Peptides against a protein of PDB entry 3H8D. Designs and how they scored, part 49

Target 1, 122 residues: chain A of PDB entry 3H8D
Amino acid sequence: DMKRQQRFFRIPFIRPADQYKDPQNKKKGWWYAHFDGPWIARQMELHPDKPPILLVAGKDDMEMCELNLEETGLTRKRGAEILPRQFEEIWERCGGIQYLQSAIESRQARPTYATAMLQNLL

## One batch from the design tools (peptide; aimed at target 1 I14 L74 R78)

Design b2_p23_8_s2 (made by RFdiffusion4, then SolubleMPNN; from b2_p23_8, 12 letters changed)
Fold by OpenDDE base, seed 3:
Structure b2_p23_8_s2 (fold): chain B 122 residues (1-122), chain C 122 residues (1-122), chain A 23 residues (1-23)
Amino acid sequence: as target 1 above (122 residues)
Amino acid sequence: as target 1 above (122 residues)
Amino acid sequence: SMGNKRFQEILENEVFEEIEDVM
């Protein structure tokens, strides 16, 4: 189970409201995803004008990407895939560890590579 | 053994002869390394004015990096670490599969993650 | 789903930086 390939992706985006603004007024957001094998384990969104959004499998399935990795097309998008640390650094900074921990404790989190790693860390 | 972390790195270099040339006349080369746990498994060099250099552990130890991963400082160099595919794509393009295959067949290659993967592929 | 709609919105508004090619 833990032998599944862990892959991480990032997509920068501009809000629809900023599409027609001058370049200097276009503030970027960032979408992140962690895939544990074919299925998403964690999702994270950085917005320029609101708090980060953190999502974990099991707890937040309705709000997370429901496509399997192949269906997303992320593996075919140049520049989208990132290193694990590039995800984890932001995840930690945004309080992801505490968020996932709470989801585990409340029995809302689906077991993933992410939950397993956290359980070993604590 | 195959549970070791596979990590890949890339650093650009400028030829000594080009160090004092105008920026437009400085041609970059690229140095690549694959580490199977603490030890280098494969090394590759792209040069602007000569054929690629391919090196594999066991066969080419005398010409490869002798430092363990931590000693190299690569893990602490911003932007040096790359995705596996970023290494493999260049490796394949440069004939790395054939090179490693020949090293295995001649019993010159040290068993690594790279040799194991190739043996499964063929 | 809401999640997929969100993902689609991200894709529709993606802005990647140029990545330099290797030799």
Scores: peptide ipSAE 0.355, ipTM 0.640, DockQ to the pose 0.814
OpenDDE base, seeds 1, 2, 4, 5: peptide ipSAE 0.353, 0.355, 0.352, 0.353; ipTM 0.644, 0.641, 0.639, 0.647

Design b2_p23_8_s3 (made by RFdiffusion4, then SolubleMPNN; from b2_p23_8, 12 letters changed)
Fold by OpenDDE base, seed 1:
Structure b2_p23_8_s3 (fold): chain B 122 residues (1-122), chain C 122 residues (1-122), chain A 23 residues (1-23)
Amino acid sequence: as target 1 above (122 residues)
Amino acid sequence: as target 1 above (122 residues)
Amino acid sequence: SKGRERFELILENEVFEELEDVL
């Protein structure tokens, strides 16, 4: 159902390896998630010193958050929810359009709001 | 039409009197706006050293933003748009529920998404 | 699962900034 609520979340994090370093040496990463209704549709991780990780439902299920939205607790985490554009801007910059497109073309992507929007865009 | 898009914005400001002070002495305020479709429904100002200013459509039209949403340029201002809850949390803390309720009861409030939601809540 | 582990790792290492507009 394309009427499912689209919700986006972001969690800044410090790498475990940097946890005990001085603050100036704690390079911040960003974890992003797009939930299409209760289930994750896209996941993205920005790391300070390695390429972004892009994940799409169907293709990357084993690496993506397997919890439904309520189980994640993200809706209850103050400051975690972000606007759609705040996700999409980063997604686009990280090559997410091409990544999702490739997943659709290879029939690896599970149909989601994201796949539908991309197919409407093209 | 209750199907109008509800959009919320926040802009930090420095008081004119503090504009030329040292950064540590520039006390930051926050300007908030709720747009019900093209027109402002609620406006709120947080000040560092005086009570919050709460404004609702109909009652406070002369003190509120008179520009429609597109005219404000807020949709094009990076970082200005906020989630509904980011507005509502502050609105509630500032006594906005009581303020709007009083405006409704006195028949000063123009019907908006905000008035409808409040009337549903009560 | 790897997905859950990854998510939990993020949560365990989260660093949210304080909100400037908290009353």
Scores: peptide ipSAE 0.377, ipTM 0.682, DockQ to the pose 0.719
OpenDDE base, seeds 2, 3, 4, 5: peptide ipSAE 0.375, 0.374, 0.375, 0.374; ipTM 0.680, 0.676, 0.678, 0.684

Design b2_p23_8_s4 (made by RFdiffusion4, then SolubleMPNN; from b2_p23_8, 13 letters changed)
Fold by OpenDDE base, seed 2:
Structure b2_p23_8_s4 (fold): chain B 122 residues (1-122), chain C 122 residues (1-122), chain A 23 residues (1-23)
Amino acid sequence: as target 1 above (122 residues)
Amino acid sequence: as target 1 above (122 residues)
Amino acid sequence: MEGLKRFQEILENEVFPEREDVL
């Protein structure tokens, strides 16, 4: 139920192709995850040279992290955990509300904290 | 009660004497606050040249922020809000558990989320 | 497995900033 702990994480990354380039040529991306209890509810990826990737549980399971939160090691990674608003701000800017709403309407989204909150918002 | 939202904040500061010095001569301190609902429960100050200052509601009211959370503007200051653990890690390192416990035992501490959590820990 | 692979790729390429000074 909605008593589950909501935790959010962010990982900055460099594209594999840029790993061995000069620092000035290393464009940074951002990986985001929302965990509703042990399982991921939303994932988001900001890439420097392509549109954001938005993923929601149920619809995009095959493309999302399949590890539970403990298995990811994210809770032990210093600086990875972020505040809810730090996730939501980017999510909203990237059209996440519309994306999740569409997934709900198409009956593709698995019910999560995120879907419940959206239902309250709309 | 304990349903109140717990929010934590951190602000760097420069000593007044260093304000107009070269950047290399400006030693940074850190101001931390824990708000239990609208009111401050704990405050902590890290100084580069003196021991940390620990303050708890009830005992140290005269030395703590007297503004409610909304009045502080902290919620609107980008980067000011921090995760609970970011506060607690420093609090613990600075002897905050012992400080708060002593305040409780001396009946100086006002009951807050912080006191309640400590009671569970000990 | 695709999701896991994606996550692992992120981890392998992570670039966290230096730790902020406490004081």
Scores: peptide ipSAE 0.340, ipTM 0.642, DockQ to the pose 0.824
OpenDDE base, seeds 1, 3, 4, 5: peptide ipSAE 0.339, 0.337, 0.338, 0.339; ipTM 0.635, 0.638, 0.637, 0.643

## One batch from the design tools (peptide; aimed at target 1 R10 P12 T72 G79)

Design b2_p24_1 (made by RFdiffusion4)
Pose (drawn by RFdiffusion4):
Formats: sequence, C-alpha cells, structure tokens
Structure b2_p24_1 (pose): chain A 119 residues (1-119), chain B 122 residues (1-122), chain P 24 residues (1-24)
Amino acid sequence: KRQQRFFRIPFIRPADQYKDPQNKKKGWWYAHFDGPWIARQMELHPDKPPILLVAGKDDMEMCELNLEETGLTRKRGAEILPRQFEEIWERCGGIQYLQSAIESRQARPTYATAMLQNL
Amino acid sequence: as target 1 above (122 residues)
Amino acid sequence: DPDDEIPDSELIEATEFLERLMEK
C-alpha cells in the first residue's frame, strides 16, 4: 500500500566536534518510513545501549517529522537499502522488541508489524 | 507496487591486465543493471578505456545480459544492489535520458518501467 | 570513483542535521 524507505545518518557526540579524528566515537541513526510516516527508529551509540523505537509505543521518543518535512530524500548518502536497516535491527534484538510491543498492544500497525506477524 | 519490482545493481570491475597492479594503478570500471521485475530494462557500463555503454530493452536485446534476475544471483551478491538514484545519477551523466528518449521516439524501446517513468516526466 | 556515502569529514554537519530532526 505504501513505499518503504530507509535512511541512515552516521553521527558523533556533540562533545567530540573539536577533538582529533581518532578521538571521535561514531554512532549511526536509522529510520524506516512506511509511506510518509516513520515505523521504526534505531540508534547505535558508542557509549550507551542501542535505542530501538517503534510507531505507537515510542511516538513521543521518535522523530515526529514525516518523510517530506525531514528532507532525508534530498541528502546525499542518507538513503539505504532495506537489508542494511534489517541486519542492524535484528542484531539489536529488534525482532523481539517489535514482537513484545505487538503482544502488549503497544504497536501501531505498520508494514513492519505486518512482516513480523506474517512469519 | 510497480516500484517494488524495480531492482538495481552495480558491479565494480577492472580489466585482467590490471589484476596484479598496485591498487592506485587499477583503473576501475562499473557495470550496472536495472531490472524491471525479472527482465533487464536498462544496462550501463562505465569503462576506464573506452566510451560508456548504454543499453535499453527492445532496441539493445542482443548486446544486454541474457539472464533474468534470479538466474544472475545478483540478489544474493553482497554489496551489488544499489538504490534507484545511484543508477539514475550515472545514467543521466552518460546521456541516458537522451538515449532512452530517442529509442522511445523510434519506437525501438520496449515498454518498461523505465520508459513509463521517462514519459510521466515529460 | 563513485561514492554514495556520507563522508566522515561531514560528521559534524550530519550530527547537527540529526539534532534538527530529533528536535521537539
């Protein structure tokens, strides 16, 4: 019904902007858009647990801008293939995280919940 | 979900003569493919030593890869798949829009998602 | 050579861009 689009933004801590390159610890921010709306958000941090977020339970914590208002389709190198998102998501325990949110009625139906419920 | 049937692939390559040269002397080229479902709709090659090769379905059937998407194994090759924009950027810089527009005007281009996309643009 | 990644030299700008997106 809707186009699935995935994005990745590598980032460094704000406190690391003026250290030498070897002292800049990298992280990665990810987003899965199910049409204009974000279905899953994922953050890999060098200093704290991975942040896994799903539409519904985590609306308050997730990026609130729809796809057009982010400008992500306009940023070079930001869009990634579905597998590049799914591989990281699975290694973070994302399958169990989305399943837990589904069973406790905290998950908004998206292409992501439809995929987990099917298989 | 015509868009979901669209798949794009890129294979960097070098000539055999450069196989054992220093990494800085390996003149790289790139082979590309746009699959419209099971069949190649556009094929593109950047070469380090000759003009770029642009091929479209219908007009260029003899020159294109004859295998369908599953027969190639490209969906199982790590790093071979690219986003549509990664193909389109190179296709445009090679004159691919003019090449596809001419094939459409000469009616040589077989209707594909690529010809449908260029027509919606015009 | 074709490159389709965000360069490491632009990590500061990428962080600022992310902060803008995460802003309430």

Design b2_p24_1_s1 (made by RFdiffusion4, then SolubleMPNN; from b2_p24_1, 9 letters changed)
Fold by OpenDDE base, seed 5:
Structure b2_p24_1_s1 (fold): chain B 122 residues (1-122), chain C 122 residues (1-122), chain A 24 residues (1-24)
Amino acid sequence: as target 1 above (122 residues)
Amino acid sequence: as target 1 above (122 residues)
Amino acid sequence: EPDWTIPDEKLVEATEYLERLLAK
């Protein structure tokens, strides 16, 4: 149902190689998630040393968060939830529109709010 | 269309009587808005010295923001946009659910995302 | 752009969670 709540989250991560370095020497990445109701629709990862990773439900399920939103505890993590535009701006800059479009056209994308919105856009 | 973007905003206001007082003597209120796409769906005002004001589209149009979202400039005001839950928590505490429900039952509420969500809840 | 400021305590916990997740 397209009446499902759309919620977005962002949390940082540290590279394993930097795990035990002093904070100033740790390079941070960012993990983004879009939940369409209880289930993740899109995931995005910004890395300090490699290209961003874009993931869409249906296509990239194995690489995406396997937990429903409640199971993640993200809603209980202060500062984790972000505005839709805070997600979308990065998504767009990373080529997310084209990525999702390609997934739709290849019939790999599971229908989500994201796919519906994109199909409205096109 | 229920695919419209839901966006929420909060900005402070000063009581007219306090307008020219020193900042420490100004009591601040808060103006909240829920935009269902370009149009306001709900408005809420917290006052320092009187009960909160709840407003819903269709019923309270004359007391609500008459501008579409873009015209308000809210999207360009840093710190104005808030998370859905930041609006809803206050809305609920102020009795917004009952207020909107009453507006629906009296056939005064214009259909919005808010009315749709509430009808899903009931 | 992402917020490159130092995360708060809850974000630190989230970081650890994510690190574990990504380590799998």
Scores: peptide ipSAE 0.020, ipTM 0.557, DockQ to the pose 0.250
OpenDDE base, seeds 1, 2, 3, 4: peptide ipSAE 0.015, 0.016, 0.014, 0.012; ipTM 0.521, 0.351, 0.527, 0.531; seeds 1, 3 fail the geometry check

Design b2_p24_1_s2 (made by RFdiffusion4, then SolubleMPNN; from b2_p24_1, 10 letters changed)
Fold by OpenDDE base, seed 3:
Structure b2_p24_1_s2 (fold): chain B 122 residues (1-122), chain C 122 residues (1-122), chain A 24 residues (1-24)
Amino acid sequence: as target 1 above (122 residues)
Amino acid sequence: as target 1 above (122 residues)
Amino acid sequence: EPDWTIPDSELVENTAYLESLLAK
């Protein structure tokens, strides 16, 4: 469990409405993923025009990436992989700790590296 | 133990003999470190003119970085922190698996995240 | 349905030079 490799990724996205605009008029969002071994544990989306979206395994499975890590191709995309702190810094700023805590308390969260770390912290 | 943050770092170095030469005549080496929480678990040195040096906690304490992570200032050096695979790829190529395995078998290695991962692999 | 792009990385460095060192 805790011996699984924890890997983090970030990819920018452009809204469909902006895809044909001049570069200066394209507003970027960011898609983040935390993989606990082959399976996603947390997902996060930063949007240019709406509040961040936070998702945790077990609770939000239907809204999260359904592919395992290898299937995503993220490990083969140059510049996609990020350091743990680069993910956690944004996660914290977006209220991720509170969100995951609530999911654990409601027994909706699947146990992951993320849940274990939070339980250790609190 | 396995909940400790695993962080990896890389810093280039230039041989003293080359420090006053033209840039094209300076041969660079690389210093690598794996920190298991606050304490170093593995150290590795790539030299331009001699074989790599591999060091593991417990066995090679006298030759390894004596500072804890915070004392090193590595976390405050831009570009110093690297992804786990960037360390492990070089470690493997240099024979690090065999080196650590032998240190475990001879009971010279201190238990770390690195020893645990190797024991899981073998 | 967003249009995904590949980001630039300033922190993660290329290991091509290190590979060349090992080859010598």
Scores: peptide ipSAE 0.023, ipTM 0.573, DockQ to the pose 0.059
OpenDDE base, seeds 1, 2, 4, 5: peptide ipSAE 0.019, 0.016, 0.022, 0.020; ipTM 0.585, 0.575, 0.409, 0.585; seed 1 fails the geometry check

Design b2_p24_1_s3 (made by RFdiffusion4, then SolubleMPNN; from b2_p24_1, 10 letters changed)
Fold by OpenDDE base, seed 2:
Structure b2_p24_1_s3 (fold): chain B 122 residues (1-122), chain C 122 residues (1-122), chain A 24 residues (1-24)
Amino acid sequence: as target 1 above (122 residues)
Amino acid sequence: as target 1 above (122 residues)
Amino acid sequence: EPDYTIPDSELVENTKYLESLLAK
């Protein structure tokens, strides 16, 4: 159902190695999620010390959030929700379009709002 | 640096179970934060249906706000900032002095303005 | 308008889960 609500979230994370360091020495990464209705469609991770990680439903299920949207608590976390464009801008910068396209072409991507939108563009 | 600006904030919250209830059935809690410069030093939560929660930097990092002050948006949220004494009064009433003292003695507390002040009193 | 946010302490379990995913 393409009528499903599309919601986007971003939360910071600290590397495990930095957990007990002084705050100024805790390099912050960013975790992004696109939920297509209750289920995640895309996940993106910006790390302070390695390349961005892009994940798409179907292909990368084992590496993605397995919680439904409500279970994540993201809707109840202050400052977590972001605008669609705030997600898409970073997604595009990180090569997400190409990544998802490849997943679609290889038939690894589970159909989501994201796959549908991309297929409309291509 | 004890010259860091000490800022205090309070915002309401509702229980997850009450999120979709009528407003009259949403019992309100209060979230308090003490920021020592850009980073949180103490967090305090007054819940409508359970004992207060006290959290101190170092000991309770995983349960506390991980955002720096600017990232929280609290400085831009009307009515969120409170006076130091407005925080301290509740902190003391909830047993915060003893809680922080214990955290210091157990070497769990990260040094902050709060730990310094308490050590001056004791 | 009511604030539907819950404190960070209420999200510990889920946060830990998310962090575990990130740590893989």
Scores: peptide ipSAE 0.198, ipTM 0.590, DockQ to the pose 0.059
OpenDDE base, seeds 1, 3, 4, 5: peptide ipSAE 0.101, 0.033, 0.130, 0.068; ipTM 0.567, 0.418, 0.577, 0.517; seed 3 fails the geometry check

Design b2_p24_1_s4 (made by RFdiffusion4, then SolubleMPNN; from b2_p24_1, 12 letters changed)
Fold by OpenDDE base, seed 5:
Order: C-alpha cells, then structure tokens, then sequence
Structure b2_p24_1_s4 (fold): chain B 122 residues (1-122), chain C 122 residues (1-122), chain A 24 residues (1-24)
C-alpha cells in the first residue's frame, strides 16, 4: 500500500572510544532511517572516519533496525524526526540512488516506497 | 497519483493593523499549507483574534494559494517547511477532519492525498 | 529552526540508544 506514511529520522552519535575524551576529540556520526509505514525501508550512517553506510530493506535486513517504528520509540524522541528532504539530500550525496537501484536490479531489495519512487524516476 | 510528495509549510504573519506597532503589540498569526505534489491540498490560518480558517482544495480554491509549490518559494524559505505531524496536529485541533469530511460528502472537495487519507481512515 | 548542537551527554545517550536499535 503506497498510502503508508513515510517518516524519517536522524540521530547523532559518538564513537564508544570517544565517550570519555575531551569534547573537541569526540567525533560525531549521524544515523538516519526511513520508515515506510511501520517498517524500515532505508538506513544510512555517516561516520567521521569511514565511508557512509547505506542499507536498504531486503538486502541489508540483518544490519538494519529490526524493530517496527513504534517499538523504536523514534516518534517520541525529541528532534529525531526530520523532513524527507533532509534524509534524501544526504542519501543522494552518499550514492543512495545507485545503491538502491543496484539492489533492485539484483532482486535483493524488498519493495518499499523507496523502491517505488526510484522506479518511478527511472 | 498517490506517489506525489507531501510537503507542509508554516509561516508566521502579522496583522496589517499591527504592522507598525511596537513589537510587543504585534500579534502573530500562522499560515499553514499542505502541498500534494505541486498543488495545495489544504490551507489553514491561525489568527490571534478570530477563529481558525480551514480551507481545502476544490471547495476553497478562491481563498487558497493559487501558486504551485515551486512558485511559492516556500521550499527555499528557511524554517518554513514543517513535519506532517506539525501540520496535522493543528489541523485536527481546528476541526479539519470534520471540515474535510464535509467537503467530501458535499462533493466540493477535489481529490487529494488528504481526501484519500481521510477516506482511508473512515 | 531547531538547534542541532547536541551536548556530549546527549550524544552518549544517543549512542547507547542506537546500539539498542541496531543488530550490530
């Protein structure tokens, strides 16, 4: 059902090794998630010291959030929810379009709003 | 096409009569808009001194924004775009559900994402 | 606009929170 609500979230984090360092030495990462209805469709992680991690439903289920949206508590976490564009802009910069396309073409991607939108674009 | 992007915006405004008053005497209203793709689906106005104004596409076209989303410049206005829930919460408080429902039942509403979602709820 | 400057304490909490959400 393409009438499912699309919701996007972002949470900054720090590396465990940096937890007890001086503030200036704590390098921030960013965790992103796209939920297509109750289930995650895309996940993305920006790290200060390594390449971005891109994950799509179906292909990367084992590395993605396995909880439904309600179980995550993301909707109740202040400041976590972001606009679609705030997600998509980063997604695109990180090569997410190509990543998802490849997952679709290899038949690894689970159909989601994201796959539908991409297939509409292509 | 229910695959159209849903985008929501909020802009504060000052009453014309307050435009040249001291800042403390300028009462703010809030203008809200829901765009279903390029075209407005719902509009809402909160005023400090009168009841909310609710407007839905089809019924209230003459009182709503007539520009497509790109023409409005809203997407380029910092802080204007808001989350769906930020719109819906106010919409619901102002009786928007009933307003839109009545517009649908009277065959005044133009089909939009908003009408589809409401009809899905009812 | 929201303030995206996050205190270190919140970052730590976020890190722990994310660890609870992720399989890895």
Amino acid sequence: as target 1 above (122 residues)
Amino acid sequence: as target 1 above (122 residues)
Amino acid sequence: EPDWTIPDSDLVENTEYLQSLLAR
Scores: peptide ipSAE 0.317, ipTM 0.671, DockQ to the pose 0.431
OpenDDE base, seeds 1, 2, 3, 4: peptide ipSAE 0.313, 0.316, 0.306, 0.309; ipTM 0.672, 0.654, 0.666, 0.651

Design b2_p24_2 (made by RFdiffusion4)
Pose (drawn by RFdiffusion4):
Structure b2_p24_2 (pose): chain A 119 residues (1-119), chain B 122 residues (1-122), chain P 24 residues (1-24)
Amino acid sequence: KRQQRFFRIPFIRPADQYKDPQNKKKGWWYAHFDGPWIARQMELHPDKPPILLVAGKDDMEMCELNLEETGLTRKRGAEILPRQFEEIWERCGGIQYLQSAIESRQARPTYATAMLQNL
Amino acid sequence: as target 1 above (122 residues)
Amino acid sequence: SFVPGIELDGEDEEGDVEIGPPFH
C-alpha cells in the first residue's frame, strides 16, 4: 500500500567536533519510513546501548517529522537499501523488540509489524 | 507496487590486463542493470578505455545480458544492489534520457517501467 | 536536528571489483 524507504546518517558526539580524527567515535542513525511516516528508528552509539524505537510505543522519542519535511530524500548518501537497515536491526535485537511491543499492544500497525506477524 | 518490481545493480570491474597492477593503476569500469521485474529494462556500462554503452529493452535485445533476474544471482551478490538514483545519476550523465527518448520516438523501445517513467516526466 | 549528533557525510555501498564486465 505504501513505499518503504530507509535512511542512514552517520554521526559523531557533539563533544567530539574539535578533536583530532582518530578521537571521533562514530555512530549511525537509521529510519524506516512506511510511506510518509516513520515505522522504525534505530541508533547505534559508541558509548551507550543501541536505541531501538517503533511507531506507537515510542512516538514521543522518535523523529516526529514525516518523510517530506525531513529532506532525507534530498541528502546525498543518506538513503539505504532495505537489507542494510534490516541487518543492523536484527543484530540489535530488533525482532524481539518489535514482537514484544506487538504482544503488549504498544505497536502501531505498519509494514514492519505486518512483516513480523506474517512469518 | 510497480516500483517494488524495480531492481538495480552495479558491478565494478577492471580489464584482465590490469588484474595484477598496483591498485592505483587499476582503471575501473562499472556495469549496471535495471530490472523491471524479471527482465532487464536498461543496461549501462562505463569503460575506462572506450565510450559508455547504453542499452534499452526492445531496441538492444541482442547486446544485453540474456539472463533474467533470478538466473543472474545478483540479488544474492553482496554489495551489487544499488538504489534507483545511483543508476539514474549515471544514466543521465551518459545521455540516457536522450537515448531512451529516441528509442521511444522510433518506437523501438519496449514498454517498461523505464519508458513509463520517462513519459510521466514529459 | 533530529539526528543525535554532528552528521558525517554519507557513503553508498559498493561491491567487489570483478575482472571484466559481467555476462560478456

Design b2_p24_2_s1 (made by RFdiffusion4, then SolubleMPNN; from b2_p24_2, 7 letters changed)
Fold by OpenDDE base, seed 4:
Structure b2_p24_2_s1 (fold): chain B 122 residues (1-122), chain C 122 residues (1-122), chain A 24 residues (1-24)
Amino acid sequence: as target 1 above (122 residues)
Amino acid sequence: as target 1 above (122 residues)
Amino acid sequence: SFVPGVELPGEDEEGETEVGAPFR
């Protein structure tokens, strides 16, 4: 249902290997999520020292948030919710359009708001 | 098309009668807008000394933004764009759900994302 | 997997752009 609420979130994360290092040695990454209603549609991870990770529902489910939106507590984390464009800008810069398109063409992508939006542009 | 981008904006305004008063006598209001793609779906005005104004597309077009989203320049106004919930929270508090529902029932409301979302809840 | 950071960025910019009047 395309009527589902689209919500976007960003949270910082520390790599497990850096978790117990001194603060100055903790390299912060950024975890981004697009939720299409209760379930994640897209996930993106920015790392300080490696390429961004792009993940799309259906294709990458095993690497993506397995929790529904309410279970994540993201809606209750102050400052976690971001504007759609704050997600999309980074998504586009990271090649997310091409990534999602390839997932659609390979028949790996689950239908989401994201897939429908992309298909509306074609 | 429910695939249209939903965007929300808030800007402060000064009443025309206060425009040329001293700064201390300029009572600031807040203008809110929900755009369903290029066109406004809902408008809301918070006033310091009178009840909020709620407006819905189709019913209140003559009182609502006549400009498409690009013409408003809102997307280019830093700090104007707000989270969906920042709009919806105020909308709900002001009785916007009932207002929109009444407009639907009276067959005055134009179909928008807002009308579709409300109808999805029924 | 990741470990969520404790310092969540505040991205709730509450813009105060005085525009004088609404569009209508």
Scores: peptide ipSAE 0.044, ipTM 0.619, DockQ to the pose 0.454
OpenDDE base, seeds 1, 2, 3, 5: peptide ipSAE 0.049, 0.045, 0.048, 0.043; ipTM 0.608, 0.607, 0.607, 0.609; seeds 1, 2, 3 fail the geometry check

Design b2_p24_2_s2 (made by RFdiffusion4, then SolubleMPNN; from b2_p24_2 with I6V D9P D16E V17T P21A H24R)
Fold by OpenDDE base, seed 2:
Structure b2_p24_2_s2 (fold): chain B 122 residues (1-122), chain C 122 residues (1-122), chain A 24 residues (1-24)
Amino acid sequence: as target 1 above (122 residues)
Amino acid sequence: as target 1 above (122 residues)
Amino acid sequence: SFVPGVELPGEDEEGETEIGAPFR
């Protein structure tokens, strides 16, 4: 449903292995989320020492955020919300278009705003 | 075309009558723009001492920004770009839904992302 | 899973820009 509000978020995370290290030895990763209305449609993680993780609704539900948008508190975290392009730029660079396309073709992706937009581009 | 990037901007302005006053006596207004791809779809102005001005493509072209998005330099101005909701919240409060709806009904509004979204809501 | 943010990124300060004739 194109009527649902699309909202995007980014927050830094520190790896569990670095949590108890000195601040200078903590490598920051970045967690990104796309919410299609109340539910997550896409998630990705940028890591300092491993490949990006890309996740799409339907295919990767067990690895994605299970909380609805309001439950996450992301909308109340200053600086967490980002512009759509700030998400899409990273998603594109990480091969997200091909990843989501493959999930659609294999019938693993749940229909979302993201799947609809991709289907209109291709 | 739903494929066009929707981008929103806000910049403060000072009224011509206040330009040469002391900074403390300058009342800031706010200028808002919605670009549907390269061209403006909606514009509004918040004034400290008069009602909001609402403008929609097709109806109000002569009073709206004539430059395309790249020509404005807005994309290169730090802090000028805002989230869609930051625009829509003010637009709604100013009666923008009814204004755009009336422009559609009178056949004065040019088809844009804004008109398409409104038609889907209603 | 949801990864809680350890540190919130600072919001960039909004730059002030005055509107010229091209915007009207």
Scores: peptide ipSAE 0.043, ipTM 0.599, DockQ to the pose 0.385
OpenDDE base, seeds 1, 3, 4, 5: peptide ipSAE 0.041, 0.042, 0.039, 0.042; ipTM 0.596, 0.593, 0.591, 0.599; seeds 4, 5 fail the geometry check

Design b2_p24_2_s3 (made by RFdiffusion4, then SolubleMPNN; from b2_p24_2, 7 letters changed)
Fold by OpenDDE base, seed 4:
Structure b2_p24_2_s3 (fold): chain B 122 residues (1-122), chain C 122 residues (1-122), chain A 24 residues (1-24)
Amino acid sequence: as target 1 above (122 residues)
Amino acid sequence: as target 1 above (122 residues)
Amino acid sequence: SFVPGVELPGEDEEGETEVGAPFK
């Protein structure tokens, strides 16, 4: 159902290797999620020292959040929810359109709001 | 098309009667808008000294914003765009569900994302 | 998988709200 609520989230993370470092050496990454209703449709990880990670439902399920939106607690986490454009701007910059397009073309993407929007654009 | 982007905005306003008052006497109101694609679907006005105003497309067109989203400049106004829940929480508190329901039942509401969501809930 | 994150202090997603007039 395309009427499912689309919600977007961003939270900082510290790399496991930096957990015990001094604060100045704890380089912060950013974890992003797009939820299409209760389930994640896209995930994105910004890292200070490596390329962004882009993940799309169906293709990357094993690497993506397995929790439903409510289980994540993101809706209750202060400052976690972001505007759609705050997600999409980063997604676009990271090559997310092309990444999702390729997943659709290879028939690896699970149908989501994101796939539907892209298929409407192309 | 239910795939239209839903965007929500909030801006402060000062009542005309308070424009020339000292800052402490300029009671701030809040203007809210829900845009279903390019066009307003719902408008809401919070006032310090009177009941909230709720407006829905079709029924209240004469009292609502006549500009398309781009014409409003809201997308370019810093701090204007808000999360869906930031709108809906206030909408719910102000009796917006019942207001929109009545507009649907009386066949005064223009079909929007808001009407569709409500009709799916009921 | 889901990555644990910290709560953000304050409101960082939204800039200062500009004063504007309602359009109608």
Scores: peptide ipSAE 0.049, ipTM 0.609, DockQ to the pose 0.392
OpenDDE base, seeds 1, 2, 3, 5: peptide ipSAE 0.045, 0.041, 0.048, 0.045; ipTM 0.614, 0.620, 0.616, 0.621

